Peptides against a protein of PDB entry 7RZF. Designs and how they scored, part 212

Target 1, 358 residues: chain A of PDB entry 7RZF
Amino acid sequence: PFQEEHLKQLYKIVPIKDIRNLYVTFPIPDLQKYYKSNPGHYLGHLIGHEGPGSLLSELKSKGWVNTLVGGQKEGARGFMFFIINVDLTEEGLLHVEDIILHMFQYIQKLRAEGPQEWVFQECKDLNAVAFRFKDKERPRGYTSKIAGILHYYPLEEVLTAEYLLEEFRPDLIEMVLDKLRPENVRVAIVSKSFEGKTDRTEEWYGTQYKQEAIPDEVIKKWQNADLNGKFKLPTKNEFIPTNFEILPLEKEATPYPALIKDTAMSKLWFKQDDKFFLPKACLNFEFFSPFAYVDPLHCNMAYLYLELLKDSLNEYAYAAELAGLSYDLQNTIYGMYLSVKGYNDKQPILLKKIIEKM
Target 2, 358 residues: chain A of PDB entry 7RZF as posed
Amino acid sequence: PFQEEHLKQLYKIVPIKDIRNLYVTFPIPDLQKYYKSNPGHYLGHLIGHEGPGSLLSELKSKGWVNTLVGGQKEGARGFMFFIINVDLTEEGLLHVEDIILHMFQYIQKLRAEGPQEWVFQELKDLNAVAFRFKDKERPRGYTSKIAGILHYYPLEEVLTAEYLLEEFRPDLIEMVLDKLRPENVRVAIVSKSFEGKTDRTEEWYGTQYKQEAIPDEVIKKWQNADLNGKFKLPTKNEFIPTNFEILPLEKEATPYPALIKDTAMSKLWFKQDDKFFLPKANLNFEFFSPFAYVDPLHSNMAYLYLELLKDSLNEYAYAAELAGLSYDLQNTIYGMYLSVKGYNDKQPILLKKIIEKM

## One batch from the design tools (peptide; made by RFdiffusion4, then SolubleMPNN)

Design b2_p21_7_s1 (from b2_p21_7, 9 letters changed)
Fold by OpenDDE base, seed 5:
Structure b2_p21_7_s1 (fold): chain B 358 residues (1-358), chain A 21 residues (1-21)
Amino acid sequence: as target 1 above (358 residues)
Amino acid sequence: MPPKVTVPDDVTSINAVIYLD
């Protein structure tokens, strides 16, 4: 494990590729034995959330960060790391201290709210869905993976251990949160802007870097992170499927879409899945308007409308994606195309929200 | 002729064409 001398360190690293990344790393205890509760996954889910009031949403709004990933990473035997990794903008590279302050503000928000059983339940449900409907993997790769994880899990649980959550352990969540403190931080900034400003070379790969102690003043600023009123826990994910019933094939099921509704204003085709037997559907809507492509002005207006519509739907996009739902909106020469795909149970909810924004 | 919405053949699919006046 890292000793105290290895904490509160800043690494400036020169990459080979033109990338800008920030790694904020916390040493944590080995959580492997707690795989049934997986407190690191709980925290990674919240810290890595992309919805309104999330850490990423705020950092994006500042123009500092493009992407964020939070989670546990294996270390050596007997310890792990919790890592928050962000892709930095050019502006974000100038605001690393402020970005990390926002991270600690969000972590402080998580402490203030305490562990939420409903969030754990959502993680449990999502992982159960992912396990139940897991795609077939290549046997060779799958067998090799399973052989590897046999070192970590009981034989009886080896197939389920990475997915199935069983125990809500608020104590373990709090324990991990207590390790996510400025006094335990290791920061790595990866940027070509450090070229010619490094004094060390990594032994194995020849990576140039500089190591510096983080000033005590900066550590104190992060320790005094207040509650930022912009940070909120996510709302309950209404898109998580709960019904996985597969309807029996109709006796007259056709191998092609059948016209099931024909009106002056709409036509509807339906094809039942006769191949995969999954609780999934694909809803495709083509909206026809004589005005969509009548002239360049209308064409541009239709484009702008769709971009605004997409922007207005961003609040649902991440929650839908987590739940295995997706949507697509496209302009066509005839009007607009909408597709909704994924688990059929909550598609009507997503579709309704899309229509309400239209 | 309504444009052939190329529906992926492999999933339960609902295809709707809606005419906007």
Scores: peptide ipSAE 0.188, ipTM 0.675, DockQ to the pose 0.294
Fold by OpenDDE base, seed 2:
Structure b2_p21_7_s1 (fold): chain B 358 residues (1-358), chain A 21 residues (1-21)
Amino acid sequence: as target 1 above (358 residues)
Amino acid sequence: MPPKVTVPDDVTSINAVIYLD
């Protein structure tokens, strides 16, 4: 495990590829024995959230970060890491201290709100869905994976241990949150901008880097991170499927979509799944407007409309994706195309939200 | 010819055509 001398360190690393990344790493206890509660997954879910009021949403709004990943990483026996990794913009590279301040403000928000059982339940439900409808893996890869995880889990649980949550443990969540402090931080900045500014070379791969102590004033600034009113817990994910009933195949099921509704304003075709028998559907809508492509002005207006619509729907996109739903909106020469895909149970909710924004 | 809505062959699919006036 890292000793005190290894904490509060900044690493400036020269990559081979042209990438800009920030890694904020915290040593944490070995959480493997707590796989039934998985407090690191709970925190990773919140810190890595992309919805309104999330850490990523704020950092994107400032133009500093493109993507964010938060979660636990295995170390050696007896310790793990919690890592927040962001893809930095060129501007974000100049604001690393402020980015990390925002990370600690978000962590402080999590402390202030305390562990939320409903968030745990959502994680539990999402993981249960992922387990239940897991795709078939290549046997060789799957066997190798299972053989590896047999070192960590009982034989009886080896298939379920990575997915099925059983216990809400607020005490363990708080324990991990207590390790996510500035005094325990290790920061790595990866950028080609450090080329020629390094003084060390990594032994195994020849990676050039510089190691510096983070100034006590900066640590203190992060320790004094206040509550930022822009940070909020996510709302409940209404798109999580709860009904997985598969309807019996109709006796007269055709291999092609059947016209089930024909009106002056709409035609509806339906095809039942006769192959996979999954609780999933694809909804495809083509909207026809005589104005959509009548001239260059209307064409550009239709394009702008869809871009604005997509932007207005971004608040639902991440929650839908987490729940195994997706949508797509495209301009056509006739108007617009909408596709909604995924678990059929909550597709009507997503569709309704899309239509309400239109 | 009405645009051939390419229906995904492999999943339960609902295709709707809506005319806007």
Scores: peptide ipSAE 0.025, ipTM 0.488, DockQ to the pose 0.295
Fold by OpenDDE base, seed 4:
Structure b2_p21_7_s1 (fold): chain B 358 residues (1-358), chain A 21 residues (1-21)
Amino acid sequence: as target 1 above (358 residues)
Amino acid sequence: MPPKVTVPDDVTSINAVIYLD
């Protein structure tokens, strides 16, 4: 386990590849025995959220961060880490202290709101869906993975332990949140900008780095992280499927799409799945307009329209993706193409939102 | 001729062509 002397440390690391990463690491207790409640997953879900009012949304709006991942990571036996990892922009590399301040502001927001059972339920439902409809993995990789996790889970639960949540434990969520404090932080910044500015070499890989103590003033700044009014908990994910009913095959099911509606303004083709029997659908819409590509002005307007539409839909993209829904919007020489894919249950909700923004 | 809507073969597919005036 890290001792106090190993906390409040900053590592400046020179990568081989041209990458800019920030790792904010917190030592936490071993949560392995709590896999049925998985408080680290709950916190990782919220801290790593990409929706409106999220940590990533704010950091992206400032142009400092491209991606964010939050979650627990296994350490040695008897302890773990909670890690927030971000991909830094060039500008973000100059604002690392402020990025970390925003992390602590978000964590403070989570403390102020307290553990939310509905968020746990969403995580439970998402993981149950992921387990139930898990794709076939390559046998070699799957066997190797299972062999590895047999060291951590009972044999009877080895297949389910990584997915199936059973217990809401607000006490454990609060316990982990209490470890996510500035006094318990280890920071690593990975950038080529540290080349020639390092004084140490890592023994195993020859990685050049510099270790510094984080100034007490910076720690205090992070300890005094206020509630930032830009941070909000996610809204309930309306795209999480709850109905997985598979309709019986139609007696006249054709191996190709059948024309089921033919009007002056629309044609509709339908093909039922006769192979996979999944509660999934693919909705494809082709919009035809004689004006879409009539001249360069109309082409540019059609392009701009789709870019604005995509931007207006970004608020739903992450929640839809988490729920196993996706959409795609493309310009065509005839107009526009829309695709909505994933679990069929909530596709109408996503489709409605898309059409309302159109 | 409307472009051949590429129908994914692997899932229930609903393809719609909508003419906008």
Scores: peptide ipSAE 0.042, ipTM 0.555, DockQ to the pose 0.294
Fold by OpenDDE base, seed 1:
Structure b2_p21_7_s1 (fold): chain B 358 residues (1-358), chain A 21 residues (1-21)
Amino acid sequence: as target 1 above (358 residues)
Amino acid sequence: MPPKVTVPDDVTSINAVIYLD
């Protein structure tokens, strides 16, 4: 494990590729034995959340970060890491200290709210769905993976252990949160801007880097991270499927879509799945307007409308994606195309949200 | 011609065509 002398360190690393990344790393205890509660996954879900009031949402709003990933990583035997990784903009590279301050403000928000059983339940449900409807993997890769994880899990649980959550353990969530402190931090900044400013070379790959102690003043600034009112827990994910019933194949099911509604203003075609038998649907809507492509002005207005609509739907996009729902909106020469795909149970909710914004 | 609604082969598909006058 890292000793105190290995903590509060900053690494400036020169990459081969033109990339800008920030890694904020915390040593944590070995959580492998707690796979049934998986407190690191709970924290990764919240810290890595992309919805309104999330860490990423705030950092994106400032133009500092493009993407964020949070989660546990295996270390050596007997310890793990919790890592927050962000893709930095050019501007974000100048604001690394403030980005990390925002990370600690979000972590402080998680401490103030305490462990939420409903968030654990959502993680449990999402993982159960992912397990139940897992795609077929390449046998060679799958068998090698299973052989590896047999060292960590009972034989009876080896297929389920990475997915199925069983126990809500608020004590373990708090224990991990107590390790996510400025005094336990290791920071790595990856940027070509450090070229010619390094004093060390990594032994194995020849990577140029500089190691520095983080100033005590900076550590204190992060320790005094107050509650930022912009940070909020996510809302409950209304898109998580709960019904997986597969309707029996109709006796008159055709290999092609059947016209089931024909009116002056609408036509509706339906095709039942006769091949995959999954609790999934694809809803496709083509909206026809004689004005959509009549001239360059109308075409640009239709484009602008769709971009504004997409922007207005961003609040639902991440929650829908987590729940295995997706939507697509496109301009056509005839009007607009909308597609909604994924688990059929909650598609009406997402579709309603889209229509209400239109 | 009715738009060739390409129905995905992999899911239950509902295709709606809505005319906006």
Scores: peptide ipSAE 0.024, ipTM 0.426, DockQ to the pose 0.299

Design b2_p21_7_s2 (from b2_p21_7, 9 letters changed)
Fold by OpenDDE base, seed 5:
Structure b2_p21_7_s2 (fold): chain B 358 residues (1-358), chain A 21 residues (1-21)
Amino acid sequence: as target 1 above (358 residues)
Amino acid sequence: MPPKVTVPDDTTSINAVIYLF
């Protein structure tokens, strides 16, 4: 495990590729024995959330970060890490200290709100859905994976241990949150802008880097992170499926889509799934407009409209994706195409939200 | 298991620096 002398360190790393990344790493206890509660997954879900009031939403609004991943990572036996990784913009590379301040403001928000059982329940439900409807993997790869994880989980639980949450443990969430402090931080900045400014070379891969102590003034700035009023816990995910009923196959089910509605303004085709028997549907809508492609101006206006519509739907996109729902919006030469895919239970909710924004 | 021989890439190199130091 890292000793005290390895904490509060900044690494400036030269990549081979033109990438800009920030890694904020905290040493944490070994959480392997707590896989049934998985407090690191709970914190990763919140810190890595992409919805309104999230850390990523605020950092994107400033133009500093493109993507954010938060979660636990295995170290060696007896310890782990919690890592927040962000893809930096060119502007974000100039604001690393402020990005990390925002991370600590969000962590402080999580401390102030305390552990939320409803968030754990959502994680539990999402993971249960992912397990229940897991796709078939290639046997060779799957067997090798299972053989590897037999070192970490009981034989009876080896198939479920990576997915099924059983116990809400607020004490363990608080224990991990208590390790996410500025005094425990290790920072790595990855950028080609450090080329020719490094003094060390990594032994195994020849990666050029510089190690510096983080100034005590910067650590104190992060320790004094206030509550940023822009940060909010996510709202409950309304897209999590609860009904998994598979309707019986109709006696007259056709191998191709049947026309079930024909009107002057709409045609509707339906095909029941006769192959997979999953609680999933694909809804496809073609909207026809004689104006969508009449001239270059209308074509560009239709494009701009869809880009604005997509932007207006960003608030739902992440929550829907987590719940195994997706949508797609495209311009066509005839008008617009909308696709909604995933678990059928909550598709009407997502579809309604899309139509209300249109 | 035999050590997974990973081809060195930026991600591997970054992980090596973060975990070794």
Scores: peptide ipSAE 0.000, ipTM 0.255, DockQ to the pose 0.015
Fold by OpenDDE base, seed 2:
Structure b2_p21_7_s2 (fold): chain B 358 residues (1-358), chain A 21 residues (1-21)
Amino acid sequence: as target 1 above (358 residues)
Amino acid sequence: MPPKVTVPDDTTSINAVIYLF
């Protein structure tokens, strides 16, 4: 494990590819024995959240970050890491200290709010859904994976241990949060902008890098991270499916969609699934407007409308995606196409929100 | 599926195809 001398270090790394990444790494205890509570997953879910009031949402609003991933990573037996990784913009590369300040502000918000049992329950439910409806893997890959994880989990739990949460452990969440401090940080910045500015070469891959101590003033700035009022816990995910009932196949089920509603303003076709028998649906809507493509102006206005609509729906997109729902909106020569896919239970909620924004 | 040549009427209309799995 890293010793104190290895903490508060900054690494400037020259990549082979033209990439800009920031890695903020904290050494943490081995959480493997706590797989039933998985406190690192809880924190990764919140830190990596993409909804309103999230760390990513704020960093995107500043134009500094494109993507963010937070979570535990395996080290070796007896220790792990918690890593926050971001894809940096060119502007974000100039604001790394401020980005990390925002990370510590968000972590401070998590400390101030304390562990939330409802968030754990959502993680539990999401993971249970993912386990229950897990796709078939290639046998060779699956067997190799299972053989590997047998070193970490009891034989009886080996299939469930990566998914099924059992215990809410606020004490373990707090324990991990206590390790996510500026005094424990290791920072790596990956950018071609460091080419010719490095003094070391990595032994195995020849990666050029520079190692510097993070100034005590910078550490103190991060230690004094205030509560940024822009950061909020996510709202409850209303898209998490709870009903998984599969309706019996109709005796007269046709291989093609049947017209079940015909009106002056709408036609509705329905087909029951006769193949997969999953608690999922695909809703496809084609909206017709004589104005959508009448001239170049209207075409551009219809395009602009959809881009604005998509932007206005971004607040739901991530929560829906986490719950195994997706939507797509496209312009057509006749108007607009909407698709909603995923678990059928909460599709009406997502559809309603889309239609209310339209 | 036969190409539904839905000629849009002079009025805004909605066609929906629902696949329930």
Scores: peptide ipSAE 0.022, ipTM 0.475, DockQ to the pose 0.085
Fold by OpenDDE base, seed 4:
Structure b2_p21_7_s2 (fold): chain B 358 residues (1-358), chain A 21 residues (1-21)
Amino acid sequence: as target 1 above (358 residues)
Amino acid sequence: MPPKVTVPDDTTSINAVIYLF
C-alpha cells in the first residue's frame, strides 16, 4: 500500500502513443468483502456519470475533457484504489489543476447530498438486468474469467458476485468518500508534451517520467473546493426496464416482416422473434421526404438537422445506454433513418423523447 | 433556443419495421 510519502505526488509520463490522459488515484481500503453492497461501484456510477450536472458534462462544456471513467480498481489483497481517469484535450492539458478542482467539487457535492438509496437501487436493477440477460460469451474467455474470480468469491456466488447487489450500505459509501481527499491524491498526467522534460525511466517498460510533489498551495485549493452550483445528482433513470414479459408467439408467425399497417402516409412491418425470446425490440423508422436530397442545400440542411437533433438528444443518450437502450439517426438519400433498440419496456419513452425533439 | 426546425408538410411518409425479439 502507499505510505504518506507516496501521496500528493504528480507524475508526468511520456507515452509511446500520442495520448493525453489524466489519472487521479486515491488509495482506499479493500472493498472485496463488501461486493454485495459495492460502495466503489456506487461512487463510480455517480462520478463517471455523463448526464446533465455530471462531472464529465461540466468538463466537456469547458473543452477540457473528452471522456471520463471513475471507479474502484484492485491493487493487492488488503487495499484498492479509486481512480478517476479522463481523456484530455490539448486545452485540458493546460488546465489539469482546474480539472482536479472540479473533481473535488463534485466529490464535495456527493458528501453534501449523502448516500442515496434510490441510486443504489438503480445500480442494483441495472446489474440484475445485465446478469439476467447476459449474452453468450466465448467459452475459453468465460472459463478463464470464472477461474480468476474463484479466488475472490465463494463458489456458490462466483457467477453472481460481480453483478448482484444486495445491501445498501451508506456507511461504506461515506467511508470511501472520506478517502477521496486531496491529501490522499496521486496524479499522473500522460502526454507526449513531457518528452525531453523527464528525469526518470521506469524499470520494466522504459517509460520516461518525472515525479514531483504537488505544491501545498494546490492541495489547499483542492481542500477548499466549494459545492459548485453546476453539479447535480443525476435524475432517476426512466429507461431502466421493469417489465420483461415475453409475448406468446403468434400462430401465423412469418419468417419475414409482415405488413400490418398500410396507409397513404405510413407502412408498418412487424416480425415477432421466434429465435431469441428476449424482452428486446428493434424499432426501425425510415422517413421519406422528397426535399431531403433535392439539391446540395437541402442535403446539407438535412445533415445539419440530424446533427442538431443528435446534440439535443445527448442528454438522454447516456441514461438510455445504461439501461440497455440505444438509438441511431442517419441521413438517407430518401430522408432520414431512425433506429431504437434494446429492452422493449422503455423503448416507447425513448422514442417519444426522440419524436418530441424532432 | 435552438431554431425550431419546421418539419415539412404532409409529404413525409414513414416506413417502420418493428422487430420484437
Scores: peptide ipSAE 0.023, ipTM 0.467, DockQ to the pose 0.085
Fold by OpenDDE base, seed 1:
Structure b2_p21_7_s2 (fold): chain B 358 residues (1-358), chain A 21 residues (1-21)
Amino acid sequence: as target 1 above (358 residues)
Amino acid sequence: MPPKVTVPDDTTSINAVIYLF
């Protein structure tokens, strides 16, 4: 594990590929024994959240970051890491100190709010859904994975241990959160802009890098991270499915979609699934307008409308995706296409929100 | 009952295909 002398370090790394990444790494205790509560997953869910008031939302609004991932990562026996990884824009590469300040402001917000049992319950429910409706994996890969994790989990729990949360442990959440401090940080910046500015070469892969101590003044700035009023906990995820009832196959079920509604303004087809028997649905809507493709102006206006509509739906997109719902919006030569897919229970909620924004 | 999507615009028609799995 890293000692004090290995903390507060900055690494400038030259990649082979043209990529710009920031890794903010914290040494944490080994959380393997706490798999039933998984406090690192709780913190990863919040720090990696993409909704309004999230860390990513603020960093994207500034044009500094494209993507963000937060979570625990295995080290070796007896220690782990918590890593926040961001994909940097060209502008974001110039604002790394400020990006990290915002990370500590968000972490300070999490300290101020304290552990939330409802957030743990959402993680538990999401993981239970993911376990229950897990897709078939390739047998070779699955067997090798299970054989590996048998070293970490009881035989009786080996299939469930990575998914099923059992215990809300606010003490463990606080313990991990207490390790996410500026005095414990290791920073790595990956960019081609460091080419010719490095003084070391990594032994195994020949990666060029420079190692520097982070100045005490910068550490103090991060230690004094205030509560940024833009940061908020996520709202409750209304898209998490709770009903998984599969309706019996209708006696008159056709192998093709049946026309169940025919009006001057709408046709509706229905097909019950006779193959998969999952609590999922696909809702597909074709909107026809004689104006959508009549000329280049109307075509561009229809395109612009859908781009604005997609932008206005971003607040729901991430929460829906976490809950196993997706939507798609496309222009067609006849108008527009909308698809809503995933667990059928909460599809009406997502569909309603889409239609209210249209 | 699925929500009645009332499109108020008489110039737009809607075709929907629903697959329940």
Scores: peptide ipSAE 0.023, ipTM 0.476, DockQ to the pose 0.091

